# Peptides against a protein of PDB entry 7RZF, part 108

Target 1, 358 residues: chain A of PDB entry 7RZF
Amino acid sequence: PFQEEHLKQLYKIVPIKDIRNLYVTFPIPDLQKYYKSNPGHYLGHLIGHEGPGSLLSELKSKGWVNTLVGGQKEGARGFMFFIINVDLTEEGLLHVEDIILHMFQYIQKLRAEGPQEWVFQECKDLNAVAFRFKDKERPRGYTSKIAGILHYYPLEEVLTAEYLLEEFRPDLIEMVLDKLRPENVRVAIVSKSFEGKTDRTEEWYGTQYKQEAIPDEVIKKWQNADLNGKFKLPTKNEFIPTNFEILPLEKEATPYPALIKDTAMSKLWFKQDDKFFLPKACLNFEFFSPFAYVDPLHCNMAYLYLELLKDSLNEYAYAAELAGLSYDLQNTIYGMYLSVKGYNDKQPILLKKIIEKM
Target 2, 358 residues: chain A of PDB entry 7RZF as posed
Amino acid sequence: PFQEEHLKQLYKIVPIKDIRNLYVTFPIPDLQKYYKSNPGHYLGHLIGHEGPGSLLSELKSKGWVNTLVGGQKEGARGFMFFIINVDLTEEGLLHVEDIILHMFQYIQKLRAEGPQEWVFQELKDLNAVAFRFKDKERPRGYTSKIAGILHYYPLEEVLTAEYLLEEFRPDLIEMVLDKLRPENVRVAIVSKSFEGKTDRTEEWYGTQYKQEAIPDEVIKKWQNADLNGKFKLPTKNEFIPTNFEILPLEKEATPYPALIKDTAMSKLWFKQDDKFFLPKANLNFEFFSPFAYVDPLHSNMAYLYLELLKDSLNEYAYAAELAGLSYDLQNTIYGMYLSVKGYNDKQPILLKKIIEKM

## One batch from the design tools (peptide; made by RFdiffusion4, then SolubleMPNN)

Design b2_p15_3_s1 (from b2_p15_3 with D7E D10E)
Fold by OpenDDE base, seed 5:
Structure b2_p15_3_s1 (fold): chain B 358 residues (1-358), chain A 15 residues (1-15)
Amino acid sequence: as target 1 above (358 residues)
Amino acid sequence: ASSTPAEVPEVVLNL
């Protein structure tokens, strides 16, 4: 465990690659014994959320951050880390203190709202979906993970322990949130801009770095993080599948897409899955417009329209992705292409959201 | 995104 002297430290690290990353790290207790409630995953889900009113949404709106990851990581024996990692823009590298202030404002929002059972239930449902289909997805590296898990979980629970949430433990969520404080922070900034400004070399990899104490005034600024009214809890994820029924293969099932509707305005092809037997569908729509490629102006307008449409759908993109749904929108020579892929159950909801924005 | 475990370079944790 880090002693107090190892807390409130800033590390300026020179990367090999041209990357700009911020790591805000909190030492936390070992949560492994709490896998049934997984309070670190609950917090990682919220802090790492990408929807409207999320930490990432606000930091992106400022032009400071491209991506955000929040979650637990295993440490040495008897402790873990909670880490918020962001990919920094060039501008974001100048605003690290304010980025971290926004992190603490979001954490303060989570404290003020308290643990939400419905959010836990969404995490449970998402994990149950992931578990149910894990074995149907190609096991990349499955054997090595199982061997590690066997050291920590009962044999009967080894397959389920990472995925099946069983117990809502608001007390454990609050306990982890209480560790996410400025007095318990370790900050690492990774940037080539620190080249020639370092005074230490890491023993194992030869990584050049500088260590500095975070000023007490900065710690106090973060301790006094107010409620930022831009931060909101996510809305309920309407895209989480609940029906996994696989319809029986029709006796007249075609090996290729069959034309099932032919009208002056639309053609529809359908192929039932005869191979995978998954509750997944792929919906593909090609829209034809006589105006799409008439001239360069119409081409640019059609491009701009799809960019605006994509931007208007960003509020659903992350929730859909979490639920194993995706969409794609592309310009074509004849108009536009829309694809909706993933679990079939909530595809009509996502498709409706797309059409309502079109 | 959420990450459990979070992907972080070991150097960041071992400093």
Scores: peptide ipSAE 0.152, ipTM 0.857, DockQ to the pose 0.589
Fold by OpenDDE base, seed 4:
Structure b2_p15_3_s1 (fold): chain B 358 residues (1-358), chain A 15 residues (1-15)
Amino acid sequence: as target 1 above (358 residues)
Amino acid sequence: ASSTPAEVPEVVLNL
């Protein structure tokens, strides 16, 4: 159990690898008994969100952070950590205090909005999808993970406990949010820039570090984190599959793609899945433009168009990925290639959003 | 992303 002397600490750590990481760590109660509500997962989902108005979107817009992870981690016996981890740019390494200010502004936004049952329902639905398909996608990895989980859950629940969200507990979400305060923070910065500036060595791995108290002025700055109007809760994830029906194999099913539509403007090839029996599809579109590669100017315009199109689709990329959908856009010598892959149920929604941006 | 951070420095966890 962390004493007050272990809080409000900054650790400057020298890595072996050339990495720049920030860890913003909060001691929290042991949440294992609350696995059915998993308030740490709810908060990790929101804090770790990558959509418009997310913490990551703001930190990326400033060029300070490449990636963000939010979630709970096991601690010693009787407590856990909530950790916000970011991959820092070289510029972000200079702005750590402001990055953490933005973290507290986002946390303050979560307090102001309060717990959202619809967000819990999305987490529940996403976990149910992940559970339903876990064994079908990767049968070989299953047995080794179960042995660790058997120590924490009843045998009957071991298979489901990591994925099963049953209970919306706004009280537990608020309880965890109350631990995500500047007075309860431990900050670690990992960077080679601290080489030769450390005064301690960790006993187990010989990791060189410096420990400093975070100044009271900085703690107060973070305590006074206002509502940043750039931060918004995510919109509902329209891509979460709800229909998992596998259509029966057609009588005329071919082992190879069959031409099912041939017109002056379009050819359509179709192959039904005869192997995996998953509610997944792969939609591939090749667009032919007589102008795409006529000359270097048109090639460059086609390239710039696709980069702008990709940027305009970033608002959907993360929500699609969470829902087990992906898209890809590539230039081809004849024009453009689009692929949409994953669960078939919401592919038409993603495809429509792509076409609306084209 | 929402996940457990893998490589949290032990010095941050073991106090």
Scores: peptide ipSAE 0.159, ipTM 0.871, DockQ to the pose 0.508
Fold by OpenDDE base, seed 3:
Structure b2_p15_3_s1 (fold): chain B 358 residues (1-358), chain A 15 residues (1-15)
Amino acid sequence: as target 1 above (358 residues)
Amino acid sequence: ASSTPAEVPEVVLNL
């Protein structure tokens, strides 16, 4: 465990690559014995959420952060870390104190709402989907992981322990939230802007850094983080598949896409899966517009339209991705391409959301 | 995203 002298520290680190990262790190107890409830995963799911009223949504709206990752990481023997990592914009690098304030405001919102069993159930359902299809999607990676997991889990549970949430433990969620406090924080900022402003060199890799104590006034500002009314718990993920039925192969199934609908305004090709036998589909739409590539102005307008459309869908894209759905939108020389991929059960919902934004 | 930050630089954890 870190000694008190290692807490409330700010590290300014010079990267080799041109990257801007913030790491907000909390030492937490070893949670390995609590794998059936996985309170660190519950908190990582919420803190790392990308939907409306999320920490990332607010930090993006300010232009300070591009991406956010929240979760537990293994530490040395007998402790773990909870880490919030963000990719910083150039502007966000100037607002690191305020970014961390928003992190503590979100954590305070989680304390005020308390542990939610429905959120745990969503995590359970998502993990059950991931587990059910793990062996079908990535068979080669499975054997190498088992050897590491055998050190932590009973042999009978090794296959399931990483995925099966069994126990809702609100007490353990609160216990971890109680470790996510400003007095326990370690902050690292990684940016080339610190080049020539460092006074230390790390012995192992030669990384240049500066260490500073976080001022007590800044710690107090974070301790007094209010309930920011912009932060909300996520809504229920409507994209989580519940039907995994595979339709029987039709007798007339062709090895290539067959034209099943031909109209003046649309053609539809279909190919049944004859190889993978997964409850997945790929929906591909090509839209043809005579105006898409008429001149450079129309091309730029069509590009801008798709970027705005993607931005308007970002919050749904995350919930869909968690549920094993994805979409892609591209400009083509003839118009637009839309692809929707993943579990077939909720594809109509995602497709409807896309069309409602078009 | 929710993930174990795979690539937290060891320097960030060991300093």
Scores: peptide ipSAE 0.161, ipTM 0.858, DockQ to the pose 0.652
Fold by OpenDDE base, seed 1:
Structure b2_p15_3_s1 (fold): chain B 358 residues (1-358), chain A 15 residues (1-15)
Amino acid sequence: as target 1 above (358 residues)
Amino acid sequence: ASSTPAEVPEVVLNL
């Protein structure tokens, strides 16, 4: 258990690798017994979100952070950590106080909105999808995870307990949010820029570090974090699959793609899945333009068009990825290539979003 | 992303 003397500390750590990381850590109660509600996963989903109005979106817009991860981690017996980890840019390394202020502004937004049952339901549905297909896609990763989970869950629930959300517990979400406060923070900054500026060596790994108390004035700034109007809860994820029907293999099914449509402007090939028997599809589109690569100017315009198209789709990319959908857009010597992959049910929605931005 | 931060260095947790 961290005593008050272990809180409000800043650690400056020298890495072996050339990395720039910030770890904002909060001691929290052991949540293992609450696996059916998993309040730490609910908060990790929101704090770690990458959509419009997310913490990451704002920190990226400032050029301070590349990636963000939020979630719970096991500690010693009787406590856990909630951790917000970011990959820092060179500029972000200079703005760590402001980055952490934005974290507390986002947390304050979550307190002001209160627990949302619809967000819990999306987490439940996403976990149910992940569970339903886990064993069908990756059998080798399954055995090592089960062995770890067997220490924490009853044998009858081991298969389901990591994924099965059953109980919406707003009281437990609020309880964890009450631990995500500046007075309960431990900050670690990992950067080679601290080389030769450390005064301590860690006993186990020989890691060079400096420990400093966070000034009370900085703690007060974070305690007085206002509601930043740029922070919003995510919108509902329209890409979560609900239909998992597998169509029977047709008698006329070909082992290779068959040409099912041939016109002056389009050819269509189709192959039914005869191997995996998953509710998944791969849609591949090749677009041909006589102008795409006629000269360097047209090549550059076709490149810029696809970069702008990708940027305009970033608002959907994360929600699609969470739902097990992906897309790819590439320039080709004849024009462009589009691929949409994943669960078949919501692929038409993602494809429509792509076409509406084209 | 929402995940258990996989590679939180043990040093960050043990300090």
Scores: peptide ipSAE 0.159, ipTM 0.859, DockQ to the pose 0.595; fails the geometry check

Design b2_p15_3_s2 (from b2_p15_3 with A6G D7P V8I)
Fold by OpenDDE base, seed 2:
Structure b2_p15_3_s2 (fold): chain B 358 residues (1-358), chain A 15 residues (1-15)
Amino acid sequence: as target 1 above (358 residues)
Amino acid sequence: ASSTPGPIPDVVLNL
């Protein structure tokens, strides 16, 4: 177990690759026995969220962070780590203390709101979807993962234990959240900017690093993290599929797309899936405009319009991705192309959101 | 995203 002397440490690490990363790590109890509630996954889902009012959204708005990952990692025997990992911009590397302050402000927001059963239910539903379709996508990576899991779960539960959330345990969520404190932090900054400023070398990989105690004033600054009014819990994910029914193959099903609608303003082709038997669909729309490519000005306006449209849809992109939905928007020489792909059940909701922004 | 964080430098895990 980490003693007090191992906490509140800063590691400055020189990478081989030109990367800028921040790792904010917290020693936590071994949560393996709590796999049915998985409180670390609940917290990782919220801290790692990418929607409006998320930690990542604020850090991106400041130009400090590109990507964020939150979650648990196995440690040595009898403990785990909770880790917040971010990809830093050049500017973000100068603002690491303030980035970590924002992490603690978001954590403080989670304490103030308390555990949410609806968020647990979304995690449960997302994991159930992932489990239900795991083997249908690519089996090759499964066997090596199972071998590790067999040490932790009953044989009968090994197939489901990573995915099956059964129990909402607000007490365990609060227990883990109580470990996410400045007094329990270990910080690692990975950047080439530390070259020639290190005093230690790691024995296994020859990684150059410097270890420093985090100043008590900085710890106190993070301990006094206020409620930042920009941080909000995510909204309910409208895109999570609930219907997985596969319609029977029609007797007249064509091996190629059939023209099912032909009008002066629209043509529609349809092909039923005869191969994959998944509750997934691909919707493809081509919009024709006589103005799209008349001249360079109209071409640039059509490009700018599409970029603005994409930006206006960013609020839904992450929630759609989590639910196994994606969209694509492209300029064409005749106008615009839209594609919506993934689980068919909630595609109409995503399509409506896109159309409302057009 | 929620995921298992990538490989943390072993120096952070083993010290």
Scores: peptide ipSAE 0.082, ipTM 0.837, DockQ to the pose 0.539
Fold by OpenDDE base, seed 5:
Structure b2_p15_3_s2 (fold): chain B 358 residues (1-358), chain A 15 residues (1-15)
Amino acid sequence: as target 1 above (358 residues)
Amino acid sequence: ASSTPGPIPDVVLNL
């Protein structure tokens, strides 16, 4: 367990690779016994969210961060860490204090809103989907994983414990949120810009670093993190599948796509899955325009249109991805290609969202 | 994303 002297520390670390990373780390209690409620996953889902009003969305809008990961990690001494990790831009490396302020503003928003049962239910549903369609691990990997898990879970729960959320525990969510405070923070910045500015070497790997105490004024700035009105809880994920029905193979099922609709404006081919028997579909649309590739101007306009369309769909991209849906938009020599892939149940919803933005 | 954060430098975890 970190003593007070180990808290409020800043580590400036020289990487081997040309990477810029920020790690904002909080020591937390061991949450393993709370796997049925998984409060660290709940918080990781929200803090790591990528939708509108998320921490990442705001930090991206400032040009400071490319990616964000939030979640729990096992510690070496019967404790865990909660970690917010971001990939920093060159500009973000200059704004680390303000990035961390925004993290505390988002955490303060989570405190102000309190634990949300609907968010827990969403996590539960997502995990249930992931469990239901978990690829059979290779037998050797599976047996070794089970043997490790048997130390932590009852035998009857070993297969499900990682995925089945059963208990909404707002008290445990609040308990973890209470550990996510500036006074408990350990910050690491990983950048080549610290080369020649370090005074310590790590014993195991020879990693060069500098350790500094975070100034009390900076800690106070983070402690006084206000509610940033740009931060919002995510909306309910409308793309989470609930129907997993697999339709029976038709007696006249074609081995190749059959033309099932032919009109002056559209052709439709269909092939039923005869191999995988998953509640998944691939919808592929090719749009033909005589103007798409007439000249360089039209080509550039078609490119710009798709980039703008993709940008306008970013609000749904992450929610769709979490739900096991994806879309792709590409320019073609004839016009545009759209693909929607994943669980079939909510594909019509995603397709409608795409069409509404076209 | 929500995930288990990647390998953190051991310096941050063990010191």
Scores: peptide ipSAE 0.073, ipTM 0.835, DockQ to the pose 0.541
Fold by OpenDDE base, seed 3:
Structure b2_p15_3_s2 (fold): chain B 358 residues (1-358), chain A 15 residues (1-15)
Amino acid sequence: as target 1 above (358 residues)
Amino acid sequence: ASSTPGPIPDVVLNL
């Protein structure tokens, strides 16, 4: 059990690899009994969100953070951790206090907005999709996993308990948010920049570290985190599939792509799935331009165009990925390639968003 | 992303 002496601590850790990581860790109650509502997953979804107005979006805009993960982790018996982990830039390593301030500003935004049932419903729907299309685990792995979770879940629920959200519990979301406070924080910074600046060695692996108390002034700065107007709740995910109908195999279905449209400006090939029987498609577009590779200037312009296009699509990329959709954009020697992959139902929406930015 | 954070250095977890 964390004593007060173990809270408000900063650990400076020397890694073996050249990595820059920040871990902002909060001790939380054991939430295992609340698996039907999974308040830690709800908070991890929002804190870890990558869309516009997210914590990551703002920290990226500052040039301080590359990636962000938020979520619960098991601890010892009777407690868990909630952890926000970021990959730091070199600049971000200089701004760790301000990064953590932004984390508390986002957490304060979540408190101010309160628990959102629609966000819970999206998490429920996403988990239902993930459950429905769960890859067949290897039998030995599956049986070992079931045996492990039987200690936590009723036998009747053991197959579904990890995926199916059933109960919206705003009270439990608020309870976890109340643990995400500066007075409960443990911070770890992992960077080679601490080499030769450590005073302790960990007994098990010989990891060099320094432990420091976080100054009360810094704790107070984080406690007084204002609402940052740049932080917003995510918009509804338009890409979550709802139709999973599989069309029957056509009698004329070919084992190879058939040319179904031939025009002066376009050729279209189609192959129906005859193997997987999933409500998924792969849309591939090759665009041909005589200008794409005519000279080094046009090549560079075509490259820059795609980088700008990708950047303009970043707002949708994460929401699409969560919904099991992906896109890819590449330069080719003849022009560009676009691929849209995943569940059929919302592919037209993603494709439309891409075309509107082209 | 929302996920279970990777291995945290034991120094941070071992209390």
Scores: peptide ipSAE 0.080, ipTM 0.835, DockQ to the pose 0.534
Fold by OpenDDE base, seed 1:
Structure b2_p15_3_s2 (fold): chain B 358 residues (1-358), chain A 15 residues (1-15)
Amino acid sequence: as target 1 above (358 residues)
Amino acid sequence: ASSTPGPIPDVVLNL
């Protein structure tokens, strides 16, 4: 367990690769025994969220951060870490104090809203989907993972323990959230910009670093983090599949796509799945326009249109991805291509959202 | 994303 002398520390680390990373770490209790409620996953889901009003959305809007990951990690025996890791831009490297202020503002928002049972239910449903289809998609990865899990869970629960959320424990969520405080922080900044500015070398890997105490003024600034009105809880994920029915293979099922609709303005091909037997579909649309590639101006306008369309869909992209849905939009020599892939149940919802933005 | 954070420098974890 870190003593007070190990807290409120800043590490400036020189990487081998040209990377810029920030790690904001909090010592937390060992949560392994609470796997049925998994309060660290609940907090990681919210802090790591990428939708509107998320921490990442605000940090991206400022041009400071490219990616964000939030979650628990194992430590030594008897404790864990909660870690917020971001990929920093060159500008973000200059604003690390303000980035961490925004992290504490988001954490303060989570305290003000309190634990949400509906968010826990979404985590439960997402994990249930991941569990139900894990064996069918990647059997080799499954066997290796089970062998590791056997060290942490009862044999009868090994199959479900990592995925099955059973108990909503707001008390444990609040307990972990109470550890996410400036007085309990360890900060690491990884950048080549610290080359020649380090005074220590790590014994195991020869990593060059500098350790500094975070000034009390900076700690107080983070302790006084206000509620930032830009931070909001996620909306409910409308893309989470609930129907997993697999339709029986038709007697006349073709081994290749059959033309099922032929009109002056459209052709439709269909192939039933005869191999995977998953509640998944691939919808592919090719749009033809005589104007798409007439000249460089129309080509650039078609490109700009798709970029603007993608940007307008960013609010749904992350929620769809979490639910096992994806879309792709590409320019083609004849116009544009759209694909929607993943679980079939909520594909019509995602397709409707795309069409409403077109 | 929500995930286990990537490889953290051991300096941050082991001090």
Scores: peptide ipSAE 0.090, ipTM 0.841, DockQ to the pose 0.546

